Peptides against a protein of PDB entry 4X86. Designs and how they scored, part 2

Target 1, 56 residues: chain A of PDB entry 4X86
Amino acid sequence: EGPQLLLSEAVSRAAKAAGARPLTSPESLSRDLEAPEVQESYRQQLRSDIQKRLQE

## One batch from the design tools (peptide; aimed at target 1 P3 Y42)

Design b1_p8_8_s4 (made by RFdiffusion4, then SolubleMPNN; from b1_p8_8, 3 letters changed)
Fold by OpenDDE base, seed 2:
Structure b1_p8_8_s4 (fold): chain B 56 residues (1-56), chain A 8 residues (1-8)
Amino acid sequence: as target 1 above (56 residues)
Amino acid sequence: SLMDLANL
């Protein structure tokens, strides 16, 4: 349930926007960012952020 | 915020 946004994709987009490159391979970074526990934390934070916005 | 990040 809830928004299904990949942290790995978000980070990739942010890095591109900032002109930043990871010190490790993009694939290695994506592997870490796609870990279930990391993705779940990201989902929770997105949900929290949305709730905060709704309360403003 | 992470929400901002998701919107990029």
Scores: peptide ipSAE 0.098, ipTM 0.675, DockQ to the pose 0.512
OpenDDE base, seeds 1, 3, 4, 5: peptide ipSAE 0.095, 0.094, 0.096, 0.095; ipTM 0.669, 0.668, 0.671, 0.671

## One batch from the design tools (peptide; aimed at target 1 L5 D49 R53)

Design b1_p9_1 (made by RFdiffusion4)
Pose (drawn by RFdiffusion4):
Parts: structure tokens; sequence; C-alpha cells
Structure b1_p9_1 (pose): chain A 56 residues (1-56), chain P 9 residues (1-9)
């Protein structure tokens, strides 16, 4: 479809493709991925990478 | 499509 805007969903698809199951729970992992610092860092990486590919 | 995605960030 397209680049995943939600980090939590990106990690869930990556784990599923890797066959990885959490030691804790998906709900605990998602809670931690929603920490503001983690989500903001992801947003900034996405913004930077999209702009750079657009530079063609 | 990437410009539309960028607008959502």
Amino acid sequence: as target 1 above (56 residues)
Amino acid sequence: EEEAVLAQL
C-alpha cells in the first residue's frame, strides 16, 4: 500500500514477517512504541527521507 | 503520493 505512518503498525507487520512473538504482549509493546520521543523520532525520519527522495 | 504522505506528517 504505502509507507506506514503509525510506527506501532510498522513494528507489528515487521514482527509478523519475522515470526517474532513478544515476551510480554502486543498491547505492552504498542504502549511503549507510542512514547512521544519514539513517535516523534519516527515522524522526523519519515519527513527527512521523503523529502530526499523527492529531491530527484 | 509521497507529497500527500509528507502533508500528513

Design b1_p9_1_s1 (made by RFdiffusion4, then SolubleMPNN; from b1_p9_1, 3 letters changed)
Fold by OpenDDE base, seed 1:
Structure b1_p9_1_s1 (fold): chain B 56 residues (1-56), chain A 9 residues (1-9)
Amino acid sequence: as target 1 above (56 residues)
Amino acid sequence: ELEEILAQL
């Protein structure tokens, strides 16, 4: 199966790297970040960003 | 391959 590029995972990694902790519960944040419309927007943006890099 | 990753997004 192909790679799963989840916004929730990206945010989690970024938070760890920055030493940041969410003000809300991790469960609440994950729920918001895993919303289908949010994930779809992230997927589209990520694809666009990668395509832009390939065009450079 | 990057193209394969993009195709799956």
Scores: peptide ipSAE 0.033, ipTM 0.574, DockQ to the pose 0.484
OpenDDE base, seeds 2, 3, 4, 5: peptide ipSAE 0.034, 0.034, 0.032, 0.034; ipTM 0.579, 0.572, 0.568, 0.580; seeds 2, 3, 4, 5 fail the geometry check

Design b1_p9_1_s2 (made by RFdiffusion4, then SolubleMPNN; from b1_p9_1, 4 letters changed)
Fold by OpenDDE base, seed 3:
Structure b1_p9_1_s2 (fold): chain B 56 residues (1-56), chain A 9 residues (1-9)
Amino acid sequence: as target 1 above (56 residues)
Amino acid sequence: SLEAILQQL
């Protein structure tokens, strides 16, 4: 439950917005970005960054 | 709200 903030989804959206097209498949990139340790680091950093913005 | 989202992370 709750919002699902995935690094893989964030990178996919950013790549689309930037017009970036990797030589490898999007699926391969997503697999690496969905690794638990990578996702956990992203979650912690995102939480910290949002908290900083709220405190400004 | 952003606060509510933070509580769910």
Scores: peptide ipSAE 0.029, ipTM 0.591, DockQ to the pose 0.528
OpenDDE base, seeds 1, 2, 4, 5: peptide ipSAE 0.026, 0.027, 0.028, 0.026; ipTM 0.545, 0.572, 0.586, 0.542

Design b1_p9_1_s3 (made by RFdiffusion4, then SolubleMPNN; from b1_p9_1, 4 letters changed)
Fold by OpenDDE base, seed 1:
Structure b1_p9_1_s3 (fold): chain B 56 residues (1-56), chain A 9 residues (1-9)
Amino acid sequence: as target 1 above (56 residues)
Amino acid sequence: ELEEILSQL
């Protein structure tokens, strides 16, 4: 439906771009990053950051 | 529209 902005996806993309690899399995990292409270914090931060940019 | 995107976050 709408845009899906997942922290796990963002981290994965960033890691790939940087040539970094998780010390733990990608699955374990993804599981941690997909935790509801973590994702919610990311969503709020992302929204806030975008709004701040719009207000500049 | 950016507003629509933000509303979905």
Scores: peptide ipSAE 0.032, ipTM 0.583, DockQ to the pose 0.483
OpenDDE base, seeds 2, 3, 4, 5: peptide ipSAE 0.032, 0.031, 0.031, 0.033; ipTM 0.584, 0.578, 0.579, 0.586; seeds 2, 3, 4, 5 fail the geometry check

Design b1_p9_1_s4 (made by RFdiffusion4, then SolubleMPNN; from b1_p9_1, 4 letters changed)
Fold by OpenDDE base, seed 5:
Structure b1_p9_1_s4 (fold): chain B 56 residues (1-56), chain A 9 residues (1-9)
Amino acid sequence: as target 1 above (56 residues)
Amino acid sequence: SLEAILKQL
């Protein structure tokens, strides 16, 4: 619940900005990146990164 | 700002 930053969206945005295209299908990549365990790890990393940036 | 930080992640 609530707003969340999805790893799949972050990767997609980064790829577009860099002009990069994955070798695998976008659908398969999104499926893997949206897996609950992967998303939870990303959420934890996101929180950690935010804390680090706020301390700079 | 917080928003700027989020955009960098």
Scores: peptide ipSAE 0.030, ipTM 0.552, DockQ to the pose 0.106
OpenDDE base, seeds 1, 2, 3, 4: peptide ipSAE 0.030, 0.029, 0.026, 0.029; ipTM 0.557, 0.555, 0.548, 0.552

Design b1_p9_2 (made by RFdiffusion4)
Pose (drawn by RFdiffusion4):
Structure b1_p9_2 (pose): chain A 56 residues (1-56), chain P 9 residues (1-9)
Amino acid sequence: as target 1 above (56 residues)
Amino acid sequence: SDILDLSWT
């Protein structure tokens, strides 16, 4: 489809493809991924990388 | 690879 805008859904997909199951729960992992610092860092990385690829 | 490739669905 496209680049995943939600980090929580990106991690879920990656874990499924890796066959990894959480020690805790998917709910606990997702709560931690929604921490503002983590989501903001992801958004900034995404913005920087899309602008760079656009620089062609 | 970068965040766009890692986050591609």

Design b1_p9_2_s1 (made by RFdiffusion4, then SolubleMPNN; from b1_p9_2, 5 letters changed)
Fold by OpenDDE base, seed 1:
Structure b1_p9_2_s1 (fold): chain B 56 residues (1-56), chain A 9 residues (1-9)
Amino acid sequence: as target 1 above (56 residues)
Amino acid sequence: SNILDAALA
């Protein structure tokens, strides 16, 4: 439940917006960022951050 | 946060 955006996608979008490129391959980055425990932590943080924005 | 904005764009 809540926001459903992969951390890998979020990082990719953020990197593009910042004009940054990872030193490692996109595949390697995605492998790490799409790990279930990482994704769950990100989901919770994302939900919290969105809620904070809505309350501001 | 810029990261949040970029992710949600």
Scores: peptide ipSAE 0.087, ipTM 0.684, DockQ to the pose 0.395
OpenDDE base, seeds 2, 3, 4, 5: peptide ipSAE 0.087, 0.077, 0.079, 0.080; ipTM 0.681, 0.664, 0.669, 0.668

Design b1_p9_2_s2 (made by RFdiffusion4, then SolubleMPNN; from b1_p9_2, 5 letters changed)
Fold by OpenDDE base, seed 5:
Structure b1_p9_2_s2 (fold): chain B 56 residues (1-56), chain A 9 residues (1-9)
Amino acid sequence: as target 1 above (56 residues)
Amino acid sequence: SDIVDETLA
């Protein structure tokens, strides 16, 4: 049970910060972003990005 | 990071 950084949460936060609105419903977007394969890819990308930043 | 406040193993 490690920390979970959700892609859906990240996108929602970014969209709100930018004042952006999805062309589709927020619920549909969340459903797509919560797919296990998408979430796993995001976790791997996030880990990689953090490691890169630690080397800067 | 101002966006990421935790790290993943």
Scores: peptide ipSAE 0.030, ipTM 0.585, DockQ to the pose 0.159
OpenDDE base, seeds 1, 2, 3, 4: peptide ipSAE 0.029, 0.026, 0.027, 0.028; ipTM 0.579, 0.565, 0.572, 0.575

Design b1_p9_2_s3 (made by RFdiffusion4, then SolubleMPNN; from b1_p9_2, 5 letters changed)
Fold by OpenDDE base, seed 4:
Structure b1_p9_2_s3 (fold): chain B 56 residues (1-56), chain A 9 residues (1-9)
Amino acid sequence: as target 1 above (56 residues)
Amino acid sequence: SNILDATLA
């Protein structure tokens, strides 16, 4: 329930915007970024960053 | 904060 804010999607969009390409493959990069522990860390960081921005 | 918790939970 609720919107999913995936790190893999965020990195993909950022890389595209910067014109960057991974040395391995997009699929391998996505697999690493979709690891549960990585996604959880991203979720926590994202929540923290948004909270800080709202306090400004 | 409650909205953020719900969104990112």
Scores: peptide ipSAE 0.040, ipTM 0.644, DockQ to the pose 0.121
OpenDDE base, seeds 1, 2, 3, 5: peptide ipSAE 0.038, 0.037, 0.035, 0.036; ipTM 0.639, 0.638, 0.631, 0.628

Design b1_p9_2_s4 (made by RFdiffusion4, then SolubleMPNN; from b1_p9_2, 5 letters changed)
Fold by OpenDDE base, seed 5:
Structure b1_p9_2_s4 (fold): chain B 56 residues (1-56), chain A 9 residues (1-9)
Amino acid sequence: as target 1 above (56 residues)
Amino acid sequence: SNILDATMA
């Protein structure tokens, strides 16, 4: 319900949609994706992408 | 993009 701002959630949903399975542990991947600096960069990118979508 | 759609869905 509503947009999820977590990169880990976005990756999980994208992987499921693509039928992809990680070669490494999902928990390890989530740990990397939940790093604060990574999450902040994603938030900024997501905001930019949404703005672009609204301008289409 | 598909990733953006998945995030917003």
Scores: peptide ipSAE 0.070, ipTM 0.659, DockQ to the pose 0.565
OpenDDE base, seeds 1, 2, 3, 4: peptide ipSAE 0.048, 0.045, 0.064, 0.042; ipTM 0.665, 0.659, 0.646, 0.642

Design b1_p9_3 (made by RFdiffusion4)
Pose (drawn by RFdiffusion4):
Structure b1_p9_3 (pose): chain A 56 residues (1-56), chain P 9 residues (1-9)
Amino acid sequence: as target 1 above (56 residues)
Amino acid sequence: FSEFLAEVY
């Protein structure tokens, strides 16, 4: 479809493709991925990468 | 907007 805008959904897909199951729970992992610092870092990375690819 | 992002990648 496209680049995942939600880091939580990106991690979930990656774990499923890797066959990885959490020691804790998907809910606990998602809560931690929603920490403001983590989500903001992801948004900045996405913004920077998109702009760069657009630079063609 | 989603179609545009898909084209970028």

Design b1_p9_3_s1 (made by RFdiffusion4, then SolubleMPNN; from b1_p9_3, 4 letters changed)
Fold by OpenDDE base, seed 5:
Parts: sequence; C-alpha cells; structure tokens
Structure b1_p9_3_s1 (fold): chain B 56 residues (1-56), chain A 9 residues (1-9)
Amino acid sequence: as target 1 above (56 residues)
Amino acid sequence: SAAFLAEVF
C-alpha cells in the first residue's frame, strides 16, 4: 500500500543524468538498491525530506 | 557495495 518510491529508479535516473556508469555489474547494483532495508530507509528519508520542504 | 565511473566532459 501507498506510493512506491524506488531507490533503484532514482539511482538509475541520476546515473543517466550524470553520465555515470556502474563499475560493478548492473545486477549487483540492483541487488544492493532493492534490498528491503535499503528501500525502507530510502522511503523514510523521502518522507522526512518532503515534510521538511513543506515546513520551510 | 557499488562503484560508479562518471564521464568527465
């Protein structure tokens, strides 16, 4: 339930924008970025950041 | 841990 804010998607977009390529395999990167604990931390960070921006 | 290489323009 709720919006799915994927870290893997964010990193992919950022890498393309920066012209950056992973030195490690894309599969390894995806594995790291899609780990449940990492994704949950990212979701919490985004929520916090949005709240901060709304309060500025 | 992942590492990145960025192109330098």
Scores: peptide ipSAE 0.046, ipTM 0.570, DockQ to the pose 0.026
OpenDDE base, seeds 1, 2, 3, 4: peptide ipSAE 0.026, 0.044, 0.029, 0.028; ipTM 0.523, 0.568, 0.522, 0.494

Design b1_p9_3_s2 (made by RFdiffusion4, then SolubleMPNN; from b1_p9_3, 4 letters changed)
Fold by OpenDDE base, seed 1:
Structure b1_p9_3_s2 (fold): chain B 56 residues (1-56), chain A 9 residues (1-9)
Amino acid sequence: as target 1 above (56 residues)
Amino acid sequence: FEAFLAAVF
């Protein structure tokens, strides 16, 4: 139901691609990034970006 | 574009 793109997953992939390691535990980072309000903001941003692309 | 995002993130 809609794109299931998690910010936590995006950050994880980005970190892996960059060879970066979180200074905090992966669990702590995931907890912060999986917070509902954070994920919702990310979802809205993605939706907005997609809509803008479709409107171009 | 969605597929692109899914591939990147």
Scores: peptide ipSAE 0.043, ipTM 0.637, DockQ to the pose 0.150
OpenDDE base, seeds 2, 3, 4, 5: peptide ipSAE 0.038, 0.033, 0.036, 0.041; ipTM 0.630, 0.618, 0.608, 0.641

Design b1_p9_3_s3 (made by RFdiffusion4, then SolubleMPNN; from b1_p9_3, 5 letters changed)
Fold by OpenDDE base, seed 5:
Structure b1_p9_3_s3 (fold): chain B 56 residues (1-56), chain A 9 residues (1-9)
Amino acid sequence: as target 1 above (56 residues)
Amino acid sequence: LPAFLAAVF
């Protein structure tokens, strides 16, 4: 439940914007970043960060 | 959506 904000997508966008090229394949990076535990941790972090910013 | 998230998503 709630919006799914993908860390893999965020990293991909950031890399493209910065012109950065990973030393490993994009597929491998996406696979690692799409792991359920990583994604859930990121979602929780985003929620926390949003709440902090809204309270500032 | 906060601006800092719009920059990422």
Scores: peptide ipSAE 0.078, ipTM 0.670, DockQ to the pose 0.136
OpenDDE base, seeds 1, 2, 3, 4: peptide ipSAE 0.074, 0.075, 0.071, 0.076; ipTM 0.663, 0.663, 0.662, 0.663

Design b1_p9_3_s4 (made by RFdiffusion4, then SolubleMPNN; from b1_p9_3, 4 letters changed)
Fold by OpenDDE base, seed 4:
Structure b1_p9_3_s4 (fold): chain B 56 residues (1-56), chain A 9 residues (1-9)
Amino acid sequence: as target 1 above (56 residues)
Amino acid sequence: FPAFLAAVF
């Protein structure tokens, strides 16, 4: 099994770093971003992006 | 180690 990567956590950290505030509650944002299909798409994208960067 | 990972993790 690969490392546990959560899109909801990544977005929360990015928002905090940018000083951005969601228009909806953090709980609603987490619920949407923790959906299995969204999480799987993020895992695949992250893996692909890391591989591309390692080949450069 | 990619720099963008250090920004998130």
Scores: peptide ipSAE 0.084, ipTM 0.670, DockQ to the pose 0.121
OpenDDE base, seeds 1, 2, 3, 5: peptide ipSAE 0.073, 0.077, 0.072, 0.082; ipTM 0.672, 0.671, 0.673, 0.675

Design b1_p9_4 (made by RFdiffusion4)
Pose (drawn by RFdiffusion4):
Structure b1_p9_4 (pose): chain A 56 residues (1-56), chain P 9 residues (1-9)
Amino acid sequence: as target 1 above (56 residues)
Amino acid sequence: EPALEFAEA
């Protein structure tokens, strides 16, 4: 479809493709991925990378 | 573009 805007969904897909199951729970992992610092870093990386590819 | 490629996966 397209680049995943939600980091939690990106990690869930990646884990499923890697066959990885959490030691804790998907709910606990998602809660930690929603920490503001983690989500903001992801948003900044996405903005930077999209702008760069657009620079063609 | 690692974050964008990760998002696209």

Design b1_p9_4_s1 (made by RFdiffusion4, then SolubleMPNN; from b1_p9_4, 3 letters changed)
Fold by OpenDDE base, seed 3:
Structure b1_p9_4_s1 (fold): chain B 56 residues (1-56), chain A 9 residues (1-9)
Amino acid sequence: as target 1 above (56 residues)
Amino acid sequence: LEALEFAQA
């Protein structure tokens, strides 16, 4: 239930769009970005950014 | 006005 906003997915898409590739591997990058604390920080930032937009 | 972009899984 609810939208799932993944940092790993966002970075993957951004990297693809920019033509960038990780120095190690996509899998290693995804593993790092899917760490719980990293994902939670991303979620909080997204929420904060949305709230700021709504407050404008 | 800020632009926000989201990636969906």
Scores: peptide ipSAE 0.073, ipTM 0.609, DockQ to the pose 0.308
OpenDDE base, seeds 1, 2, 4, 5: peptide ipSAE 0.063, 0.064, 0.069, 0.046; ipTM 0.609, 0.600, 0.599, 0.586

Design b1_p9_4_s2 (made by RFdiffusion4, then SolubleMPNN; from b1_p9_4, 5 letters changed)
Fold by OpenDDE base, seed 4:
Structure b1_p9_4_s2 (fold): chain B 56 residues (1-56), chain A 9 residues (1-9)
Amino acid sequence: as target 1 above (56 residues)
Amino acid sequence: LEALDFAQF
């Protein structure tokens, strides 16, 4: 429930916008970024960062 | 606050 925050998508968008390319392969990077533990850590970090920003 | 969506990229 609620909006889905995908690290893999965020990184993909950022890389494209910055003109950055993975040193190995886009597929390998995506696989690593879609790991459940990594995705959950990103969700928690993003939530924390937003909450901190709102408190500034 | 659960999540926010940004369309910057």
Scores: peptide ipSAE 0.036, ipTM 0.621, DockQ to the pose 0.193
OpenDDE base, seeds 1, 2, 3, 5: peptide ipSAE 0.033, 0.030, 0.032, 0.036; ipTM 0.601, 0.595, 0.599, 0.626

Design b1_p9_4_s3 (made by RFdiffusion4, then SolubleMPNN; from b1_p9_4, 3 letters changed)
Fold by OpenDDE base, seed 1:
Structure b1_p9_4_s3 (fold): chain B 56 residues (1-56), chain A 9 residues (1-9)
Amino acid sequence: as target 1 above (56 residues)
Amino acid sequence: LAALEFAQA
């Protein structure tokens, strides 16, 4: 539930902005970052961070 | 995990 903010998308954008490339391929990187446990951890972190900002 | 590198001239 809530907005779906994909870690894979976030990293892709950040990598492009930083001029970084995956050594293998963007697809390989996305595969790693789309692992369910990784995405869930990211979602929890985002939720926590947003809540902290709202409480500031 | 996949590794990243920076592109540079």
Scores: peptide ipSAE 0.163, ipTM 0.732, DockQ to the pose 0.047
OpenDDE base, seeds 2, 3, 4, 5: peptide ipSAE 0.158, 0.156, 0.157, 0.156; ipTM 0.729, 0.722, 0.730, 0.728

Design b1_p9_4_s4 (made by RFdiffusion4, then SolubleMPNN; from b1_p9_4, 4 letters changed)
Fold by OpenDDE base, seed 3:
Structure b1_p9_4_s4 (fold): chain B 56 residues (1-56), chain A 9 residues (1-9)
Amino acid sequence: as target 1 above (56 residues)
Amino acid sequence: LEALDFALA
């Protein structure tokens, strides 16, 4: 529910922008970053960071 | 996370 800001998507975009390539494979990286606990932690952190910035 | 490892191309 709600907008899905995936950590895997964010990392993929950042890596591409920096010209970085995973040492394993894009598929392995995506699998790890899409783990439920990792994604949930990212969602919480992102929410917190955005709230902090809005309060500045 | 083992796959979280990068190199600049």
Scores: peptide ipSAE 0.378, ipTM 0.811, DockQ to the pose 0.056
OpenDDE base, seeds 1, 2, 4, 5: peptide ipSAE 0.377, 0.377, 0.377, 0.378; ipTM 0.811, 0.810, 0.811, 0.810

Design b1_p9_5 (made by RFdiffusion4)
Pose (drawn by RFdiffusion4):
Structure b1_p9_5 (pose): chain A 56 residues (1-56), chain P 9 residues (1-9)
Amino acid sequence: as target 1 above (56 residues)
Amino acid sequence: EFLEEARNG
């Protein structure tokens, strides 16, 4: 489809493709991924990378 | 690698 805008969904996909199951729970992992600092860092990385690819 | 693929679609 396209680049995943939600970090929580990107990590869920990645773990499923890696065959990784959490020690805790998917709900606990998702809660931590929603921490503002983590989501903001992801949004900034995405913005920077898209703009750079657009620079062609 | 899989997280980077998910991030880039």

Design b1_p9_5_s1 (made by RFdiffusion4, then SolubleMPNN; from b1_p9_5, 6 letters changed)
Fold by OpenDDE base, seed 2:
Structure b1_p9_5_s1 (fold): chain B 56 residues (1-56), chain A 9 residues (1-9)
Amino acid sequence: as target 1 above (56 residues)
Amino acid sequence: DALQQALYG
C-alpha cells in the first residue's frame, strides 16, 4: 500500500520541469532507475518523506 | 500540498 510511483517516472518529470537532460542517454538512465533494489529504496524514501511532512 | 503536486501532478 501507499504511493505507487516509479522512480524513473519521477526523475523524468523532474528533468522535464528543470529543463535537464541526461549526460549519457535516457535509456541508460532508465535502466539504472528501474532496478528493483533502487525502486524499493525510492518507495521507502517516499514513505519516509511523506510521513515527515505529515509530522511538520 | 507541494509534495503531492510534485509526485502526482
Scores: peptide ipSAE 0.032, ipTM 0.485, DockQ to the pose 0.212
OpenDDE base, seeds 1, 3, 4, 5: peptide ipSAE 0.019, 0.030, 0.019, 0.031; ipTM 0.485, 0.474, 0.477, 0.481

Design b1_p9_5_s2 (made by RFdiffusion4, then SolubleMPNN; from b1_p9_5, 6 letters changed)
Fold by OpenDDE base, seed 1:
Structure b1_p9_5_s2 (fold): chain B 56 residues (1-56), chain A 9 residues (1-9)
Amino acid sequence: as target 1 above (56 residues)
Amino acid sequence: DALQAALRG
């Protein structure tokens, strides 16, 4: 519930936009970025960032 | 507050 954005998707899009490529493979990067603890941290950050923006 | 509640979950 709340904002549901995957870090893996965000990074993938950002990397594409920047013309950056993983040194290993997209799959390897996605595997790391899709780890539950990483995604949870990202979710918390997103929530915090949105709250800050709305309160500005 | 209301904002926290809205983004809860």
Scores: peptide ipSAE 0.024, ipTM 0.529, DockQ to the pose 0.116
OpenDDE base, seeds 2, 3, 4, 5: peptide ipSAE 0.024, 0.022, 0.022, 0.023; ipTM 0.518, 0.517, 0.529, 0.525

Design b1_p9_5_s3 (made by RFdiffusion4, then SolubleMPNN; from b1_p9_5, 6 letters changed)
Fold by OpenDDE base, seed 2:
Structure b1_p9_5_s3 (fold): chain B 56 residues (1-56), chain A 9 residues (1-9)
Amino acid sequence: as target 1 above (56 residues)
Amino acid sequence: DALQQALRG
């Protein structure tokens, strides 16, 4: 439960919006960003950030 | 509270 946002998807959207391209291949970047431990860290950060914003 | 409950999953 909770927000189910992929870090790889978030980074892709942010990069596109900023007109930025990775120095390495997009596939290599996605591989690193889709690692379970990385995704879990992002989920925890996202939850924390949302909580902080709602408490402001 | 409601916030903790909503973000629990």
Scores: peptide ipSAE 0.022, ipTM 0.483, DockQ to the pose 0.101
OpenDDE base, seeds 1, 3, 4, 5: peptide ipSAE 0.021, 0.018, 0.018, 0.019; ipTM 0.487, 0.484, 0.481, 0.486

Design b1_p9_5_s4 (made by RFdiffusion4, then SolubleMPNN; from b1_p9_5, 5 letters changed)
Fold by OpenDDE base, seed 4:
Structure b1_p9_5_s4 (fold): chain B 56 residues (1-56), chain A 9 residues (1-9)
Amino acid sequence: as target 1 above (56 residues)
Amino acid sequence: SALREALLG
């Protein structure tokens, strides 16, 4: 439930915007970033950050 | 706000 924003997608977009490429394969990076526990941590942080901004 | 509701809902 909530916004479905993937950390893997966010990192990919950020890397592209910065002109940065990982030393390891994109597939390896995606595998790590798509781990459920990592994605959940990102979701919680994202939600918290947005809520803080809304309360300012 | 609509955004808050979207996050909490």
Scores: peptide ipSAE 0.022, ipTM 0.531, DockQ to the pose 0.146
OpenDDE base, seeds 1, 2, 3, 5: peptide ipSAE 0.021, 0.022, 0.021, 0.022; ipTM 0.528, 0.543, 0.523, 0.529

Design b1_p9_6 (made by RFdiffusion4)
Pose (drawn by RFdiffusion4):
Structure b1_p9_6 (pose): chain A 56 residues (1-56), chain P 9 residues (1-9)
Amino acid sequence: as target 1 above (56 residues)
Amino acid sequence: SDILDLSWD
């Protein structure tokens, strides 16, 4: 489809493809992925990378 | 690869 805008959904897909199950729960992992610092870092990385590919 | 490829659905 496209680049995943939600980090939680990107991690969920990656874990499924890797066959990884959490020691805790998906809910606990998603809560931690929603921490503002983590989501903001992800948004900045996405913005930087899309602008750079656009620089062609 | 970068974050766009790693986050691609």

Design b1_p9_6_s1 (made by RFdiffusion4, then SolubleMPNN; from b1_p9_6, 5 letters changed)
Fold by OpenDDE base, seed 2:
Structure b1_p9_6_s1 (fold): chain B 56 residues (1-56), chain A 9 residues (1-9)
Amino acid sequence: as target 1 above (56 residues)
Amino acid sequence: SNILDQAMA
């Protein structure tokens, strides 16, 4: 339940949209961004940000 | 943002 978007996927999409490429390997970046604690923090922030958008 | 829009899609 709730937003289901991996931070790694979000970063990948954002980078693609901006035409940016990481200096480090995408695999290494994904490994760090897919850590459970990182994903949980992102989920909470995403939920909060969505709520803020709904209040605008 | 586009990321927020994607998350809600």
Scores: peptide ipSAE 0.096, ipTM 0.656, DockQ to the pose 0.326
OpenDDE base, seeds 1, 3, 4, 5: peptide ipSAE 0.089, 0.071, 0.084, 0.080; ipTM 0.641, 0.623, 0.630, 0.630; seeds 3, 5 fail the geometry check

Design b1_p9_6_s2 (made by RFdiffusion4, then SolubleMPNN; from b1_p9_6, 5 letters changed)
Fold by OpenDDE base, seed 5:
Structure b1_p9_6_s2 (fold): chain B 56 residues (1-56), chain A 9 residues (1-9)
Amino acid sequence: as target 1 above (56 residues)
Amino acid sequence: SNILDAAMA
């Protein structure tokens, strides 16, 4: 339970906002960023960052 | 900020 935002989605949105294109294929990037261990670490970071924002 | 808003949605 907690924040449910894929790191791949976050990166995609950031890249789009910056007008940047990855050097590698989108599929390869998504595969790496959607790995369970990566997603769990990102979820924990998001939760921490959200908590910090709520405390501001 | 942008990403945090999306995560809280």
Scores: peptide ipSAE 0.091, ipTM 0.656, DockQ to the pose 0.276
OpenDDE base, seeds 1, 2, 3, 4: peptide ipSAE 0.085, 0.086, 0.081, 0.091; ipTM 0.649, 0.649, 0.651, 0.657

Design b1_p9_6_s3 (made by RFdiffusion4, then SolubleMPNN; from b1_p9_6, 6 letters changed)
Fold by OpenDDE base, seed 4:
Structure b1_p9_6_s3 (fold): chain B 56 residues (1-56), chain A 9 residues (1-9)
Amino acid sequence: as target 1 above (56 residues)
Amino acid sequence: ENILDATMA
C-alpha cells in the first residue's frame, strides 16, 4: 500500500536524469543494488536525508 | 539534483 523506495530504482532514475549509462548491463547493475544489506543501508540513509530536509 | 530528489520525483 505504501511507497517502496528501492536503491535500484533510485539509481535508475538518477542515471536517467543525469544522462549517464552504466558500462555493464542495466540488469547486472540492478542485481547488485538489490542485495538486502545494500537496500537496508539505503533505507536508513534515505530516512535520515528526508528528515534533514524536513528540518530546513 | 541528487539521488534523493530523483527518488522522490
Scores: peptide ipSAE 0.066, ipTM 0.649, DockQ to the pose 0.405
OpenDDE base, seeds 1, 2, 3, 5: peptide ipSAE 0.056, 0.054, 0.047, 0.053; ipTM 0.685, 0.680, 0.659, 0.627

